Peptides against a protein of PDB entry 3HUF. Designs and how they scored, part 173

Target 1, 320 residues: chain A of PDB entry 3HUF
Amino acid sequence: MWIIEAEGDILKGKSRILFPGTYIVGRNVSDDSSHIQVISKSISKRHARFTILTPSEKDYFTGGPCEFEVKDLDTKFGTKVNEKVVGQNGDSYKEKDLKIQLGKCPFTINAYWRSMCIQFDNPEMLSQWASNLNLLGIPTGLRDSDATTHFVMNRQAGSSITVGTMYAFLKKTVIIDDSYLQYLSTVKESVIEDASLMPDALECFKNIIKNNDQFPSSPEDCINSLEGFSCAMLNTSSESHHLLELLGLRISTFMSLGDIDKELISKTDFVVLNNAVYDSEKISFPEGIFCLTIEQLWKIIIERNSRELISKEIERLKYA

## One batch from the design tools (peptide; made by RFdiffusion4, then SolubleMPNN)

Design b2_p23_3_s1 (from b2_p23_3, 9 letters changed)
Fold by OpenDDE base, seed 2:
Structure b2_p23_3_s1 (fold): chain B 320 residues (1-320), chain A 23 residues (1-23)
Amino acid sequence: as target 1 above (320 residues)
Amino acid sequence: SENEKILEESKKLEEEALKEQEL
């Protein structure tokens, strides 16, 4: 989201969030959803127009800012952004930091980008929320992104957490739910005057972790907890692979259960399968190898003695 | 698109703002 601040009390000492939309900026306007009052004798009654676009798909992957357009409203002394005069037709900016000078005002409006990118685990929830979140200047998507700051967990009471949720937790993404998204939808008007009124996602996250026994106390309890073990997995998802890497596992990939030969068995402590393959092929598992699902592995990893539990299961099958 | 709406609103608000400066 874009946030503006200014020196010399020209913004009344307040930080303001600018959502996607248009703003008339000047001395003789009233602060609302489309106007920004700037208190200076050196600023025109209506001085500039700011236009902020909705985030692009590229912005979701890069954590880049929504496009910020500035146009001077034919003022006597013009408008500058980053010491450059704004062109007659307006200019567009993709920098994360903008110093906006209105006319001869000695104080600048400082615009800065606060990165927030929300990943969804469920496509139906993305479809419900994407439009509203994009209108807040928040990029949204389903795919893993290095720019992801928040992850939406679906509250299915009594269901196991998904691989996406497990991975989001281990990569230290703030896990949120639909209640937080609902709260975000209500703050749009209140944060016009004070950017600090943005809801704290960490409170939502703490409540999720505290009330769900499927989460360890911290990601650090699980990261590298299986260092020194080797696994084989079906080449199914990037998130599954990245999850196993964060556990400190050496990973071999295979395309089918038929590819699990004596050589692979000799190098592998256990095999990780998806639920569908595990349920269908359970009777046909290779002799002398421990096979489990990611969800079964997760249940072991969240235990304090995870390494001992895995070792006991490996030994039980080698000597059976 | 939402961006098209934003750009249309942008033009309207700009035109209104310019008219009110001439007064």
Scores: peptide ipSAE 0.534, ipTM 0.931, DockQ to the pose 0.771
Fold by OpenDDE base, seed 1:
Structure b2_p23_3_s1 (fold): chain B 320 residues (1-320), chain A 23 residues (1-23)
Amino acid sequence: as target 1 above (320 residues)
Amino acid sequence: SENEKILEESKKLEEEALKEQEL
């Protein structure tokens, strides 16, 4: 989201969130969803237009800002952005920091990008929320992104957390739910005069972790917890691979159970399978190797004695 | 698209703002 602040009390000492939309900026406007009052004798009654676009798909992957267009409204002294005069037709900016000078005003409006990028675990929830969140200037998507700051957990009562949720947690993303998305949706209806009043996702996250026994107390309890162990991974997502890497595992990948030879068994402590392969091939597992699902592994990892638990299971099957 | 709506509103608000400066 874009946030504006200014020196010399020209914004009345307030920081304001700018959502996608259009804003007339000037001395003689009233603050509302389409107007920004700026208090200076050196500023025109209506001085500039700001237009903020919705996030692009590229912005979801890069964490880049929504496009910020500035146009001068035929003022005597013009408008500058980052010390450059705005062109007659307006100019568009993708920089995360904008210093906006209105005419000869000695104080500037400082616009900065607050990164917020929400990954969804399922396409149904994305379809439900994407439009509203994009209209808040929040990039949304399903695929893993290095720009992801928040992850939406699907609340299914009595279901295990997904691999996506496990990975998001270990990546130290803020896990959120539908209740937080509902709260975010109400924020757009108000002119946020104080950007500090933005809903804190950390409270939602703390409540999710506290109330769900499928989460450890912190990501640090799980990160590198299986350092020194080796696994073989079959038919898993990229998120599954990255999850196992964050556990500190040495990972070998293969395409079929038939690729598991005696050499691989000698170098591998256990095999990680997806649920479909685990359920279908349970009778045909290679002898002398411990096979489990990611969900079964996660149940071990969240325990304080995870290393001892996994070692016992490995030993049990080597001597069976 | 949502961006098309934003751009249409942008033009409208700009035209209104310019008319009020001439008054």
Scores: peptide ipSAE 0.535, ipTM 0.931, DockQ to the pose 0.742
Fold by OpenDDE base, seed 5:
Structure b2_p23_3_s1 (fold): chain B 320 residues (1-320), chain A 23 residues (1-23)
Amino acid sequence: as target 1 above (320 residues)
Amino acid sequence: SENEKILEESKKLEEEALKEQEL
């Protein structure tokens, strides 16, 4: 999201969030969804137009800012951005920090980008929320991204948490729910005068973790908890691979159960499978190796004695 | 698209703002 602040109380000492949309900036406008009042005698009645576009798909992966356009409204002294005069037709900016000088005003409007990217675990929820969140200047998507700050878990009642949710937790993203998204959507008008009124996701996250026994107390309880063990996995998802890496596992990949030879078995403590392969091919598992699903592994790693539990299961199948 | 709507509104608000400066 774009946030503006200014020196010399020209924005009344408050910060403001700029959502995607258009703003007329000047001395003789009233603050609303399309106007920014700037208190200075050196600023024209209507001085500049700001236009902020919705996030691109690229912005979801990079954490880049929404495009910020500035146009001078034929003022006597013009408008500058980062010490450069704005062109006659306006200019567009992709920098995360903008110093906007209106005419001869000695104080600048400082615009800065606050990175917020929301990953969804469910495509139906993404379809429901993406438009509204994009209109808040929040990039959204389904795939894992290094720019992801928040994760919306799938609320399917009575199911185990997904691999996406497990990985989001371990990579220290803020897990949120529909209640937070609803609240985030309703604050749009209240944050016009005060950007600090944006809801904190941390309280939502704490409540989710506290009320769901499928989560450990912290990511640190699970990170490197299986250090020294080795696994083989079916090459199914990047998220599953990254999850197992965060557990401290040495990972070998295979394409089919038929690729699990004596050499792979000799160096592997257990095999991680997806549910579909586990259920369909259980009869065809190689002898002398422990096979489990990622969800079964998760149930072990959230326990305080995870290393002892996994060791017992490995031993049970070596002697069977 | 949402960006097309934003750009259309942008032109409208700009034209209105320029007219009100001449008054």
Scores: peptide ipSAE 0.535, ipTM 0.931, DockQ to the pose 0.775
Fold by OpenDDE base, seed 4:
Structure b2_p23_3_s1 (fold): chain B 320 residues (1-320), chain A 23 residues (1-23)
Amino acid sequence: as target 1 above (320 residues)
Amino acid sequence: SENEKILEESKKLEEEALKEQEL
């Protein structure tokens, strides 16, 4: 989200969130959803227009800011952004930090981008929330992104958490739910005066983890917990691969169960499969190898003695 | 699109702001 602050109390000592939309900025406007009052004798009654666009798909993957347009409203001394005069037709900016100088005002408005990107585990929930979140200047998507800061888990009653949720947890993404999204949707009016009034997603996350026995106490309990073990997996998902890497596993990939030869078995402690392959191909599993699903692996990983549990299963099947 | 609406409102608010400066 875009946040503005200013030097010399020209914004009354307050920080403000700027959502996608248009703002008339000047000395003689009243603060509302479309106006930003700036207190300086050097600033015109209506000095500039700020326009913030909704996030692009590219912004979701890069963590880049919503496009910020600035136009001078035919003022005597113009407007500058990052010490450059704004062009007559306005200019658009994609920098994360903007120093906006209105006329001869000795104090600048400082706009900065606070990165918030919400990944969804469920396409139906994305479809439901994307428009509202984009109107808050929050990029949204389904695919994993290095820019992802928050993750909305798929809540299915009585089901195991998804691989996406497991990976989001291990990579220290803040896991949130629909209650947090509902709260965010109401904040648009209340945070006009103070950007600090944004809800803390960390409290939502703590409550989710505390109330769900499918999570370990921390990501650190699981990260590198399987260091020294080797697995093989189908080349099916990058997310599953990254999850297994975060566990400290040495990973071999194969294209089909038929590619699991004696050489691979000799170097591999266990084979990780998706649920569909595990259920359909169970009869064709190679002899002398421990095959399990990611969800079965996760149930072992969250246990305090995960290394001992896995070792016992490996031994049981190598000598069976 | 939502951006089209933002740009339309942007143009409207700009035109209103310019008229109010001439007064």
Scores: peptide ipSAE 0.535, ipTM 0.931, DockQ to the pose 0.794

Design b2_p23_3_s2 (from b2_p23_3, 10 letters changed)
Fold by OpenDDE base, seed 3:
Structure b2_p23_3_s2 (fold): chain B 320 residues (1-320), chain A 23 residues (1-23)
Amino acid sequence: as target 1 above (320 residues)
Amino acid sequence: SQNEKILKESEEMEKKALEEQEL
């Protein structure tokens, strides 16, 4: 989201969130959802137009800002952004920090991008929330992104956490739920006056972790916890692969259970399967290898003695 | 699109703001 603040009390000491939309900026406007009052004798009655676009798909993957357009409203002394005069037709900016100078005002409006990028684990939830979140200037998506700051966990009571949730946790992404999204949807009016009223996602995260025994105490407890072990997995999910990498596993990939030969077995401590393959009565597991699902692996990983537990399971099946 | 609406509103608001400045 874009946040503006200014020097010399020209914004009355307030910080504002600028959502996607249009703002008339000037001395003789009243602060509302589409107007920004700037208090200076050096600023025109209506000095500039700010237009903020909704996030692009690229912004979801890069954590880039919503496009910020500035146009001078034919003022005598113009408008500058980052010491450059705004062009007559307006200019668009993708920098995360903008110093906006209105005319001869000695104080700048500082616009800065607060990175917030929400990944969804569930396409139905994305479909429900994306439009509203995009109108808050929050990029959203389903695919893994290095720019992801928040991850929406699907609240299915009594279900195991998904691989996406596991991976998001290990990536130190702030896991949130629908309650946080609901709260975000209500703050749009209040944050016009005070940007600090933006809800703290970290508190939501703490509550999720505290109330769900499927999470370890910290990501650090699991990261590299299986260093020195080797696994094989079906090449089905990039998130699953990345999750296993974060556990410190050496990973071999295969296309089918039939591709698991004696050579692979000799180099592999266990095989990670998806639920559909694991639960299939039609599939005979290779002899002499420990096969488990990611969810079964996760249940072991969250235990303090995960390495010992895995070693015992490997031994149990090698000597059975 | 959402952006098409924002841009249209932007043009309308700009026009109005310029008209009001000459008064």
Scores: peptide ipSAE 0.567, ipTM 0.941, DockQ to the pose 0.793
Fold by OpenDDE base, seed 2:
Structure b2_p23_3_s2 (fold): chain B 320 residues (1-320), chain A 23 residues (1-23)
Amino acid sequence: as target 1 above (320 residues)
Amino acid sequence: SQNEKILKESEEMEKKALEEQEL
């Protein structure tokens, strides 16, 4: 989201969030959803127009800012952004930091980008929320992104957490739910005057973790907990691979259960399968190898003695 | 699109702001 602040009390000492939309900026406007009052004798009654666009798909992957357009409203002394005069037709900016000078005002409006990118685990929830979140200047998507700051968990009472949720937890993404998204939708008007009124997602996250026994106390309890073990997995998802890497596992990939030969068995402590393959092929598992699902592995990893539990299961099958 | 709406509103708001300066 874009946040503006200014020196010399020209914004009344307030930090303001600018959502996607249009703003008339000047001395003789009243602060509302489309106007920014700037208190200076050197500023025109209506001085500039700011236009902020909704995030692009690229912004979801890069954590880049929504496009910020500035136009001077034919003022006597013009407008500058980053010491450059704004062109007659307006200019567009993709920099994360903008110093906006209105006319001869000695104080600048400082605009800065606060990155927030929300990943969804469920496409139906993305479809429901994407439009509203984009109108808050928040990029949204389904795919893993290095720019992801928040992850939406679907509250299905009594269901196991998904691989996406497990991975989001281990990569220290703030896990949120639909209640937080609802709260975000209500704050749009209240944060116009004070950017600090943005809801803290960490409270939502703490409540999710505290009330769900499927989460360990911290990601650090699980990261590298299986260092020194080797696994084989089906080449199914990037998130599954990245999850196993964060556990400290050496990973071999295979395309089918038929590719699990004596050589692979000799190098591998256990095989990780998806639920569909595990359920269909359980009777046909290779002799002398421990096979489990990611969800079964997760249940072991969240235990304090995860390494001992895995070792006991490996030994049980080698000597059976 | 959402951006088409924002751009249209931008043009309308700009026009209105310029008209109100001439008064």
Scores: peptide ipSAE 0.566, ipTM 0.941, DockQ to the pose 0.765
Fold by OpenDDE base, seed 1:
Structure b2_p23_3_s2 (fold): chain B 320 residues (1-320), chain A 23 residues (1-23)
Amino acid sequence: as target 1 above (320 residues)
Amino acid sequence: SQNEKILKESEEMEKKALEEQEL
């Protein structure tokens, strides 16, 4: 999201979030969803237009800002952005920091990009929320992204957390739910006067973790917890691979159980399978190797004695 | 699209703002 602040009390000492939309900026406008009052005798009644676009798909992967267009409204002294005069037709900016000078005003409006990027675990929730979140200037998607700051957990009562949720947690993303998304949808008016009133997802996250026994106390309890162990991974997603890497596992990837030979068994502590392969191939598992699902592995990992638990299971099957 | 709507509103608001400066 774009945040603006200014020196010399020209914004009345307030910070403001700018969502996608259009804003008339000037001395003789009233602060609302489409107007920004700037208090200076050196500023025109209506001085500039700001237009902020919705996030692009590229912005979801890069964490880049929504496009910020500035146009001067035929003022005597013009408008500058980053010490450069705005062109007659307006100029568009993708920089994360904008210093906006209105005419001869000695104080500037400082605009900065606050990164927020929400990954969804399922397409149904994305379809429900994407439009509203994009209108908040929040990029949204399903695929893993290095720009992801928040992850929406699907609340299914009595279901295990998904691999996506497990991975998001270990990546130290803020896990959120539908209640936080609902709250975000209500804040547009309150943040006009004070950008600090933007709801903090950290409280929502703390409540999710506290109330769900499928989460460890922290990501640090699980990160590298299986350092020194080796696994073979079969028919898993990229998220599953990255999850196992964050556990500190040495990973070998295979396409089928038929690729598991005696040499591999000698070097591998256990095999990780997806649920479909685990359920279908349970009778045909290679002898002398421990096979489990990611969800079964997660149930071990969240325990304080995870290394001892996994070692016992490995030993049990090597001597069986 | 959402951006097409924003751009249209932008043009309309700009036009109105310029007209209100001439008064």
Scores: peptide ipSAE 0.566, ipTM 0.941, DockQ to the pose 0.791
Fold by OpenDDE base, seed 5:
Structure b2_p23_3_s2 (fold): chain B 320 residues (1-320), chain A 23 residues (1-23)
Amino acid sequence: as target 1 above (320 residues)
Amino acid sequence: SQNEKILKESEEMEKKALEEQEL
């Protein structure tokens, strides 16, 4: 999201969030969803237009800012951005920090980008929320991204948490729910005068984790908890691979169960499978190797004695 | 698109703002 602040109380000492949309900036406008009042005698009645576009798909992966357009409204002394005069037709900016000088005003408006990217685990929820969140200047998507700050878990009642949710937790993203998204959507008008009124997701996250026994108390309880063990996995998802890496596992990949030879078995403590392969091919599992699903592994790693539990299962199948 | 709407509103608001300066 774009946030503006200014020196010399020209914005009345307040910070403001700028959502995607258009703003007329000047001395003789009233603060609302489309106007920014700037208190200075050196500023025109209507001095500049700001236009902020919605996030691009690229912005979801990079954490880049929404495009920020500035146009001078034919003022006597023009408008500058980062010490450069704005062109006659306006200019567009993708920098995360903008110093906007209106005419001869000695104080600048400082615009800065606060990165927020929401990953969804459910495509139906993404379809429901993406339009509204994009109009808040929040990039949204389904795929894993290094820019992801928040994760919306799938609320399918009575199911185990997904691999996406497990990985989001371990990579220390803030897990949120529909209640937070609803609250985030309603604050749009209240944050016009005070950007600090944006809801904190941390309380939502704490409540989700506290009320769901499928989560450990912290990511640190699971990170490197299986250090020294080795696994083989079917090459199914990048998220599953990254999850197993965060557990401290040495990972070998295979394309089919037929690729699990004696050499792979000799160096592997267990095999991780997806549910579909586990259910369909259980009869065809190689002898002398422990096979489990990622969800079964998760149930082990959330326990305080995870290393002892996994060791017992490995031993049970080596002697069977 | 959302951006096409924003750009159209931007042009309309700009035009109105310029007209209101001459008054």
Scores: peptide ipSAE 0.567, ipTM 0.941, DockQ to the pose 0.770

